Peptides against a protein of PDB entry 3QIS. Designs and how they scored, part 55

Target 1, 334 residues: chain A of PDB entry 3QIS
Amino acid sequence: PSLELSRREFVFENVKFRQLQKEKFQISNNGQVPCHFSFIPKLNDSQYCKPWLRAEPFEGYLEPNETVDISLDVYVSKDSVTILNSGEDKIEDILVLHLDRGKDYFLTISGNYLPSCFGTSLEALCRMKRPIREVPVTKLIDLEEDSFLEKEKSLLQMVPLDEGASERPLQVPKEIWLLVDHLFKYACHQEDLFQTPGMQEELQQIIDCLDTSIPETIPGSNHSVAEALLIFLEALPEPVICYELYQRCLDSAYDPRICRQVISQLPRCHRNVFRYLMAFLRELLKFSEYNSVNANMIATLFTSLLLRPPPNLMARQTPSDRQRAIQFLLGFLL

## One batch from the design tools (peptide; made by RFdiffusion4, then SolubleMPNN)

Design b1_p11_6_s1 (from b1_p11_6, 4 letters changed)
Fold by OpenDDE base, seed 5:
Structure b1_p11_6_s1 (fold): chain B 334 residues (1-334), chain A 11 residues (1-11)
Amino acid sequence: as target 1 above (334 residues)
Amino acid sequence: SFAELLESYRE
């Protein structure tokens, strides 16, 4: 069996968080026998491609002189955004198109990724006074390393030694401040807030706006701005309530005094963001007659975003653990 | 107020 490929090299320029890119190529059976093709893993890989890449179709049969179009889809989700923002991973891959009883065909994938404030740590964002797209990639790496060290010092309640010439961190990320300021000003009376989905085009505009500028006004509907806040919280590499405190939050869920003590042990930026969000959500609940928002709905929605199980506990949260997590947040909304 | 709190987090 033999194949002809219309293209073997693919370049994905300016790849962004949640923005789908597609490149297509054709494969043709120039042989005299039917053939089966498939994308196969390399010797050390579990998958035929990286998590941000997909081939469609990834396998199939071709009759003699038959041609099939294959789509290569690049999509950076919350699962790949953090490692691409840090430069730990890159828009580079090699695909192996295997022909049964034939040869392998190699496809080269390359490109560049544009960093996002989505999927960046709260600690790093508190050190970014400018939009992330203005920050050199080398400085992003340094900011993540410094942010990790400051998180650990804060958890250990170590008094910062010398206030060296490092710029004072923000109390909360400017991106969260901008989203919440907009929602407070314009969305308190919005019917079905956090219940109606935003528009995908508006979500992309909001993300691009926050990555590239400090806007006076966020573009899009109140629903799109509200969903952008949810996407931001979901994409955080470390949730607003750090993984180290997850079990203590569940254990304290019915004791409001202990719940407040647990929150006081969060890193400074995480604690500030948590208190800021809880104050905003309590403000929205005053307008429940207009916005249809209630404490149970908000607690249920935000629990999955703010209080995630640690990655080592990959077991789905039990119904009991989920109820405790909801009860923990309810103690800050009521 | 929440508005005063919001402003206290402003740079």
Scores: peptide ipSAE 0.276, ipTM 0.907, DockQ to the pose 0.782
Fold by OpenDDE base, seed 2:
Parts: sequence; C-alpha cells; structure tokens
Structure b1_p11_6_s1 (fold): chain B 334 residues (1-334), chain A 11 residues (1-11)
Amino acid sequence: as target 1 above (334 residues)
Amino acid sequence: SFAELLESYRE
C-alpha cells in the first residue's frame, strides 16, 4: 500500500487560549490495493498527539484512487493553557500517519503560542502591573518561580524578605479587578446574571482585551463579562482556595469561626482574591430582585471554581464532600 | 461600601 499526502508541514501562528485553529490536508491512495491509515503514538508516547492537537478523522480506509480530507485542529483548553503560558510546552509536535502493512508518514506541527492571563497563577498576576502580552516570556518564567517561593514562605509564615527595591505586588490581579469593577458598575441589575451564557466571540474579545490592555471598559454583554470571570477562575492552575487547605475547608464547613481561620492561612494574593470575590457576591445578592441571583445558586456555581478537590482526590469526591464545600462558601455569602 | 472596597484595590 502507498499514500500521497498534499502537505506534511503545518504551522499554527499566534495560537491563543480557547481559539480553535484548523489546517487541512488530503491523503490519496496511489496504490493498487485498499489501505487502512491511522495516527499512532510515537515510541514512549501514550497518545498520537499532544492534548492541544487533534486529527479528524484519525483513522480510516481508502480504496484505490480514493482521497480523504484530514483536519488538524489546535485548541488550547484550561488543561493545556498553564504549561503553554510557562513555556514548559510549545506548539510543536510530530504526527505519525501509519499505513497498515505499509510505511509511516511523518507530519511536522509547529507554531507559536501567545501567553494569556487565563491559566496564569494569582501570585504571578499580582506581580504583573502591565498586560501579560507586554511581559517578556523569560520574565514570565521568573515570575512563576518567584511566585512559588513566595507562596511557600506565606504558607510557612516565614518573615517576608525585606521589601527592598522590588515593586510591591498588587493586592489582587488587575484582570480580576477589571472584571469585578465592570460587573459591579453595569451588571448588578442584570436579569439572569451568571445563569445566561455569554457569546463565544465576545468571550474571545474579553480574553484578548485583558491579555493586551488595561481597558477603561470591558467589551461585550454583562453575560459575557460574567462568564469570562468564571472561565478565569476555572483556568487558574491552583484554585483561589489552595489545594493544601481543601480538606480543612470541608472539615470546618459548619463552623463559621474556623472557616474564617482557614481563609486567613491562605497566601496573601489568594486570601485577597477570596475576600474580594465574597464581598462582590454579597453585593450582588442585595440586588436579587433584579438579577435573580440567590446564595444557593452562587455557592453551588462558585464552589466548583474556588474550592476544587486536589487532582488526586477529584475522582473520589462524594456528594457529602460537595455539600460541605457548598456550605463552606455559604458561610461567606450569608 | 463595596465601591470603596473596589477603589482600595485599585492601583
């Protein structure tokens, strides 16, 4: 069996978080026998491609002189955004198109990723006074390393190193401040806030706006701005309530005094973001007659975002654990 | 107020 490929090299320029890109190519059976093709894992790989890449179709049959179009889809989800933002992974891969009883055909995938404030740590964002696209990638790596060290010092209650000539970190990320300021000014009376989905095009505009600028006004509907806040919280590499405190939050869920003590042990940026969001959500609840927002809905929605189980416990979360997590947040909303 | 809180977190 033999195949002819219309293209073997693919370049995905300016790949962004949540923005689908597609490149197509044709394969043709130039042999005299039917053939089966499939994308196969390389030696030591579990998958035929990286998590941000997909082939469609990934397998099939071709009769003699038959042709099929294959789509290569690049999509950076919350599962890949953090490793791409840090430069730990890159828009590079090699696909192996295997022909049954035939040859292997190699496809080269290349490109560049544009960093996002989505999927970046709260600690790093508190050190970024400018939009992330203005920050050199080398400095992003340094900011993540410094952020890890400051988180550890904060958890250990180590004396902060002398605030030397280093610029003071923000109390909260400017991106969260911008989203919440917009929602407070324009969305407190918005019917079905956090219940109506945003528009995908508006969400992309909001993400691009926050990555590239410090706007006076966020573009899009109140629903799109509200959903952008949810996406931001979901994409955090570590949730607003750090994984180390997850179990203690569940254990304290029915004691409001202990709940406040647990929150006081968060790293400064995480603690500030948590208190800021709780203050905002309590303000929205005063307008419940206009925005249809209630404490149970908000607690249920934000629990999955703010109080995520550690990755090793995610598959074991019981309905009781979920109810305790909701009860923990309710103690800050009521 | 929440407005005063917002401004207290502003640069």
Scores: peptide ipSAE 0.273, ipTM 0.906, DockQ to the pose 0.770
Fold by OpenDDE base, seed 1:
Structure b1_p11_6_s1 (fold): chain B 334 residues (1-334), chain A 11 residues (1-11)
Amino acid sequence: as target 1 above (334 residues)
Amino acid sequence: SFAELLESYRE
């Protein structure tokens, strides 16, 4: 069997978080026999492609002289955004299109990723006074490395950071400040806040706005701005409550004093963001008659974002653990 | 106030 491919090289320019890009090509059976094609893993790979890439269809049959269109879809989710922001991964892959009893055909995927404040650590963002798209990629790497080292130091020694000549980090990321400031100013009376989804186009505009500027006003509806806050929190490489404290939060869920002690042990940026968000959410709850927001809804929603189980425990989360996690957060909302 | 808190987190 043999195939003819209309294209073998694909370039995905300016790939962004949550923005789908598609490239298409045709495969034709120029042989005399039916053939089965499939994308196959390379020798050391578990998957035929990187997590941000897919082929559709990824397998199929072709009769002689039959042609099929294959879509190559590039989509950076929360699962790929962090590694692409750091430059640990890149928009580069090689796909192996295998023909049963035939040869392999190699497809080259290339492109560039545009960094996002979504999927960037709270520590790095607190050191980032400019929009992420204005920050040189080399400096992003340094900020992430420094952020990791500072987090480790903060966990090991309650040594006051020497207030030395280094630019003081922000108390909270400017991006989360902007989102919360907008919601506080404009969304406190918004009916069904955090219950109505935003518009996908508006979400992309908000993300692009936060990545490229420090706006006076965030574009989009209050629902889109609210959902953007949820997406931001979900995309964090480490949740606002660090994984190391997860179990202690569950264990303390019914003791408000211990809960506050656990939060006090968070890294400074995480602790500030947590306190800031809790203050905001308590403020929204005062407007419950207008926005339909209640403590149980908010606790249920934000618990999954703020208090995520460590990856090794995700598969083992019980309904009891989830209820404890909700109860932990309720102690800060009430 | 929450507004004062917001401002306290501003640069």
Scores: peptide ipSAE 0.284, ipTM 0.908, DockQ to the pose 0.782
Fold by OpenDDE base, seed 3:
Structure b1_p11_6_s1 (fold): chain B 334 residues (1-334), chain A 11 residues (1-11)
Amino acid sequence: as target 1 above (334 residues)
Amino acid sequence: SFAELLESYRE
């Protein structure tokens, strides 16, 4: 069997969080026999491609002189955004297109990723006074390393933040501040807030806006701004309530005093964001007559974002654990 | 107020 490929090199320029890019190529059976093709893992890989890449179709059958279009889809989800923001991963891959009883064809994938405030740690964002696209990549790496060290120091209750470090970190990320300020100003009376989906185009504009600027007004509908806040919280590498406190939150769910003590043990930025969000959500609940928002709906929605089970426990979450997690959050909304 | 809280988080 033999294939002709219309292209073997693919460049994905300016890859962004949640923005699908597609590159197409053709494969043709220029042989005299039918052939089966498939994308196969490299020797040390479990998958034929990185998590942000997909081939469609990834396998198929071609008669002699048949041609098929293959789409290479690049999509950075919450599962890949953090490792791309840090530069741990890059928009580079090699695909192996295998022919049954034939040869391998290598496809080179390359490109560049544009960092996002989505999928960046709360600690790094609190040190980032400018939009992430204005921050040199070298400084982003330093900010993540410093963020890890400060998180550890804050957990150890050891050193007062050395007041002498020239730039005080923000109390909350500017991106969260901007989203919540917008929602507070313009969305408190919005019917079905957090219940109506945003528009995908508006969500992309909001993400791009927060990555590139400090806007006076966030673009898009109140529903899109509300969903952007949810996406932001979902994309956090460490949830607002750190994974280490997850079980303690569940165990304390029916004791409001212990719940507050657990929250007091969060890293400073996480604790500030939690308190800030709870204050905002309590404010929205005052407008329930207009926005149809109630405490149970909000607790159910935000619990999955703020109080995520650790990856090792995610598959073991019981309905009882979920209800305890909701009850924990309810104690801050009521 | 929440507005005062918002402003307290503004740099």
Scores: peptide ipSAE 0.282, ipTM 0.910, DockQ to the pose 0.763

Design b1_p11_6_s2 (from b1_p11_6, 4 letters changed)
Fold by OpenDDE base, seed 5:
Parts: structure tokens; C-alpha cells; sequence
Structure b1_p11_6_s2 (fold): chain B 334 residues (1-334), chain A 11 residues (1-11)
């Protein structure tokens, strides 16, 4: 069996968070026998491609002189955004198109990724006074490493950060400040806030706006701005309530005094963001007659975003653990 | 107020 491929090299320029890119190529059976093709893993890989890449179809049969179109889809989700922002991973892969009882055909995938404030740590964002697209990639790596070391120091030592560091970090990320300020000014009376989905085009405009500028006003509907806040919180590599405190939040869920003590042990930026969000959500609940928002709905929605189980416990979350997590947040909304 | 809190976090 033999195949002819219309193209073997693919370049995906300016790959962004949540923006789908597609490239197509054709494979043709130029032999005299039917053939089966499949994309196969390389010797050390569990998957035929990286998590941000997909081939469609990934396998099939071709009759003699038959041609099929294959789509290569590049999509950076919340699961790949952090490792691409840090430069730990890149828009580079090699696909192996295997022909049964035939040859292997290698496809080269390359390109560039544009960093996002989505999927960046709260600690790194508090050190970024400018939009992330204005920050050199080398400086992003240094900011993430320094942020990790300061998070660990802040958990181990209640020592005040020494006054002598030349650039004080922001109290909260400017991106969260902008989203919440907009929602507070314009969305408190919005019917079905956090219940109606945003528009995908407006969400992309909001993400691009926050990555490239410090806007006076965020573009899009109140629903799109509200969903952008949810996407931001979901994409955080470390949730607003750090994984180390997850079990203590569940254990304290029915004691409001212990709940406040647990929150006081968060890193400074995480604690500030938590208090800022809880203050906003309590303000939003005063307008429940207009926005149809209630404490149980908000607690249920934000619990999955703010109080995530550690990756090793995700598969084991019980209905009781979920109810305790909701009860923990309710103690800050009421 | 929440408005005062917004201003406290404004740099």
C-alpha cells in the first residue's frame, strides 16, 4: 500500500487561548489495493498528538484512487494554556501517519503562541503592571518562578514582605479589577446575570482586550463580561483558594470563625482576590429583585471555580464534599 | 461601601 499527501508541513501563526485554528490536507491512495491509515503515538508518547492538537479523521480506509480530507485542529483550552504561557510547551509537534503493512509518513506541526492573562497565576499577574502581551516571554518565566517562591515563603513565613523590593505587586490582578469594576458599574441590574451565556465573539474580544490593553471600558454585553470572569477563574493554574487549603475549607464549612481563619492563611494575592470577589457577590445579591441572582445559585457556581479539589482528589469528590464546599462559600455571601 | 473597596484596590 502507498499514500500521496498534498502537504506535510503545517504552520499555525499567532495561536491564542480559546481560538480554534484549522489546516486541511488531502491523502490519496495511489496504490492498487485498499489501505487503512491511522495516526499513531511516537515510541515514548501515550497519545498521537499534544493536548492542543487534533486530527479529524484520525483513522480510516481508502479504496484505490480514493482521496480524503484531514483537518488539523489547534485549540488551546484551560488544560494547555498555563504550560504554553510559561513556555514549558510550544506550538511544535510531529504526527506519525501509519499505513497498515506500509510506511510511516511524518507531518511537522510548528507555530507561535501568544501569551494570555488567562491561565497565568494570580502571583505573576499581581507583578504585571502592563498587559501580558507587552511583557517579554523571558520576563514571564522569571515572574512565574519568583511568584512560586513568594507563594511558598508566604505560606511558611507570616513575615511581612521586606519594604525594600523596588516594585510593589498589585493588591489584585488588574484583569480581575477591570472585570469586577465593569460588572459592578453596569451589570448589578442585569436580568439573569451568570445564568445567560455570553457570545463567543465577544468573549474573544474581551480576552484579546485584557491581554493587549488596559481599557477604560470592557467591550461586549454584561453576560459576556460575566462569563469572561468565570473563564478567567476556571483557567487559573492555582484556584483562588489554594489546593493546600481545600480539605480545611471542607472541615470548617459549618464554623464561620474557622472559615475566616482558613482564608487568612491564603497567600496575600489569593486572599485579596477572594475578599474582593466575595464583597462584589454580596453587593450583587442586594439587587436580586432585578438580576434574579440568589446566594445558593452563586455559591454553587463559584464553588466549582474558587474551591477546586486537588488534581489527585478530583475523581473522588463525593456529593457530601460538594455540599460542604458550597456551605463554606455561603458563609461569606450571607 | 463596595465602591470604597474598589477604590482601595485601585492602583
Amino acid sequence: as target 1 above (334 residues)
Amino acid sequence: SFAELLEQYRE
Scores: peptide ipSAE 0.158, ipTM 0.869, DockQ to the pose 0.756
Fold by OpenDDE base, seed 3:
Structure b1_p11_6_s2 (fold): chain B 334 residues (1-334), chain A 11 residues (1-11)
Amino acid sequence: as target 1 above (334 residues)
Amino acid sequence: SFAELLEQYRE
């Protein structure tokens, strides 16, 4: 069996978080026998492609002289955004199109990723006074390394940060500040806030706006700005409540005094963001007559974002653990 | 107030 491929080199320029890109090519059976094709893993890989790439179809059957279109879909989700932001991964891959009882055909995937404030650590964002797209990639790496070291120092109660040499970090990321300031100013009376989905086009505009500028006003509807805040919190490499404190939050869920003590042990940036968000949500609840927002709805929604189980415990989360996590947040909303 | 808190976190 043999195949003819219309293209073997694919370039995905300016790949962005949550923006789907597609490149298409044709494969044709130029042989005299039917053939089965499939994308196969390389020798050391578990998957035929990186998590941000997909082939559709990834396998199929071709009669002699038959042609099929294959779509190569590039999509950076919350699961790939952090490693692409840090430069640990890149928009580069090699696909192996295998022909049963035939030869392998290699496809080269290349391109560039544009960093996002979505999927960047709270610690790194607190050190970024400018939009992330203005920060050199080399400095992004340094900021993530420094942010990790600062988090570790804060957890170990080690020596007071030498406040003298580096620019003072933001108390909260400017991106969170902008989203919450907008929602506070314009969305407190918005009917069905956090219950109505945003528009996908508006969400992309908001993400691009926060990545490239410090806007006076965030573009899009209040629903899109509200959903952008949820997406931001979901995309954090570490949730606002650090994984190390997850179990202690569950254990303390019915003691509001212990809950406050647990939160006091968060790294500075995480603690500030948590307190800031809880203050905003308590303010939003005063307008429940207008926005239809209640404490149980908000606690349920934000629990999955702010108080995520550690990856090793995610598969073991019981309904009781979820209810304790909700109860933990309720103690800050009431 | 929340407005005072917003301003405390404003740069």
Scores: peptide ipSAE 0.175, ipTM 0.878, DockQ to the pose 0.760
Fold by OpenDDE base, seed 4:
Order: sequence, then C-alpha cells, then structure tokens
Structure b1_p11_6_s2 (fold): chain B 334 residues (1-334), chain A 11 residues (1-11)
Amino acid sequence: as target 1 above (334 residues)
Amino acid sequence: SFAELLEQYRE
C-alpha cells in the first residue's frame, strides 16, 4: 500500500491560548489495494501527538484512488498553556502517519506560541508590571524559575522581602485585579452572573486584551468577563489555594478559625488573591436579589477553581472531599 | 468598603 500526501510541513503561526487553528491536507491512495491509515505514537510516546495537537480523522480506510481530507487542529487548553508559557514545550511535533503493512509518512509541525497571562503562575504575574506580551521570553523563564524559588522561601521564611521599591511584586496580579474591578463596577446587578456563559469571541478579546494591554475597560459582556475570571483561575498552574494546603483545608472545613489559619500560611500573592476574591464574592452576595448569586452556588463553582486536589489525588476525590471543600469556602462567604 | 479594598490592591 502507498499514499500520496498533498503536504507534509505545517506551520502554525501566532498560536494563542484557547484559539483554535486548523491546517488541512489530503491523503490519496495511489496504490491498487485498500489502505488502512493511522497516526501512531513514536517509540517513546504514549500518544501520536502532543496534547495541543489533534488529527481528524486520526485513522481510516482508503479504497484505491480514494482521497480524504485530514484536519490538523492546534488548540492550547488549560492542560497545555503553562508548559507553552514557560517555553518547556513548543509548537513543534512530528506526526507518524502509518499504513498497515506499508510505510510510515512523517509530518512536521512547527510554529510559534504567544505567551498568555492565563496559565502563568500568580508569583510570576505579581512580578509583571507590564502585559505579558511586552515581557521578553527569556525574562518569562527567569520569572517562573525565580517565582518557584520564592514560593519555597516564602513558605519557609515569613520575612518581609525588603525588596527595593521599584522591584516590589504587586499585591495581586494586574489581570485578576482588572477582571474583579470590572465585575465589581459593572456586574454586581447582572442577572445570572457566573451562571450564564460568555461569548467565545468576547472571551478571546478579553484574553488578548489582558495579554497585550492594561485596559481602562475590559471588552465584552459581564458574562464574558465573569467567565474570563473563571478561566483565569482554572488555568493557574498552582491554584489560589496551593496544593500543599489542600488536605488541611478539607480537615479544617467545619472550623472557620482553623480555615483562616490555613489561609494565612499561603504565599503572599496567593493569600492576597484569595482574600481579594472572597471580599469580592461577599460583595456580590449583597446583590443576590439582582444577580441571582447565592453562597452555595458560588462556593460550589469556585471550589473547583480555588481548591483543586493535587494532580495525584484528582482521580480519587470523593463526594465527601468535595463537600468539605465547598464548606471550607462557605466559611469565607458567610 | 470593597471599593476601598480594590484601591488598596491597586498599583
């Protein structure tokens, strides 16, 4: 069996978080026998492609002289954004298109990724006084490495960093400040806030706006701005409540005093973001007559974002653990 | 107020 491929090299320019890109090519059976094709893993890989790439279809049959279109879809989700932001991964892959009892065809995927404040650590973002797209990639790498080291130091030493006034980290990331400030100013009376989905086009505009500028006003509907806040929190590599405190939050869930003590042990930026968000959410609850927001809904929604189980425990989260996590947040909303 | 808290966290 043999195939003809219309293209073997694919370039995905300016790949962004949550922005789907598609490239298409044709495969044709130029042989005299039916062919089964499939994308196969390389020798050391579990998957035929990186998590941000997909082929559609990834397998199929071709009769003699049959042609099929294959779509190569590049989509950076929350699961890939962090490793692309850090430069640990890149928009580069090699796909192996295999023919049953035939030869392999290699496809080269290349391109560039544009960093996002979505999927960047709170520690790094607190050091970014400019939009992430204005920060040199080399400096982003340094900021993530430094942020990891400072998180470890801050857990060990409650010493105020007497850092010079010019180099002081922000109390909270400007991006989360902008989202919450907008919601506070414009969305407190928004019916079904956090219950109605945003528009995908508006979400992309909000992400691009936060990545490239410090806007006076965030574009889009209140629903899109609210969903952008949820997406931001979901995409954090380390959740607002650090993974190391997860179990202690569950264990303390019914003691509001212990809950506050656990939160006091968060790194400064995480603790500030947590307190800032809880203050905002308590403010929204005052407008429940207008926005239909209640403490149980908010606690349920934000628990999955703020108090995520560590990756090793994610598959083992019990209904009891979820209820404890919700109860933990309720103690800050009521 | 929450507005005062917002301003406290402002740049």
Scores: peptide ipSAE 0.184, ipTM 0.878, DockQ to the pose 0.770
Fold by OpenDDE base, seed 2:
Structure b1_p11_6_s2 (fold): chain B 334 residues (1-334), chain A 11 residues (1-11)
Amino acid sequence: as target 1 above (334 residues)
Amino acid sequence: SFAELLEQYRE
């Protein structure tokens, strides 16, 4: 069997979080026999491609002189955004198109990723006074390393942030401030807020806006801005309530005093973001007649975002654990 | 007020 490929080199320029890119190529059976093609893993890989890449179709049959179009889809989800932001992963891969009883055809995937404030740590974002796209990649790495060290120091109640020489971190990420300020100003009376989905095009505009600028106003509908806040919280590598405190939140869920004590033990940026969000959500609940938002809906929605189970416990989350997590947040909304 | 809190967290 033999294939002809219209292209073997693919370049994905300016790959962004949640922005689908597609490159298409044709494969043709230039042989005299039917052939089966498939994308196969390389020798040490479990998958035929990296998590941000997909081939469609990834397998098929071709009769002699038959041609099929294959789409290579690049999509950076919440699962790949953090490792791409840090430069741990890159828009580079090699696909192996295998022909049954034939040869392998190698496809080279290359490109560049544009960092996002989505999927960046709260600690790093609190150190970014400018949009992430203005920050050199080398400085992003340093900011993540420094942020990790400061998180660990904060958790250990070690040395107070030396107030002196380094620029003081922001109290909350500017991106969270911008989203919440917009929602407070324009969305308190929005019917079905956090219940109606945003528009995908508007979500992309909001992400690009937050990555590249400090706008006076966020573009898009109130629903898109509200969903962008949810996406931001979901994409955080470490949730607003750090994994280390997850179990203590559940254990304290029915004691409002202990709940407040647990939150006081969060790293400064996480604690500030939590308090800021809870204050916003309590304000939003005053407008429940207009926005149809209630404490149970908000607690249920934000629990999965703010109080995520650690990866090792995710598969073991009981309905009781979920109810405790909701109850924990309710104690800050009521 | 929440508006005062927003300003407290402003740059």
Scores: peptide ipSAE 0.169, ipTM 0.874, DockQ to the pose 0.810

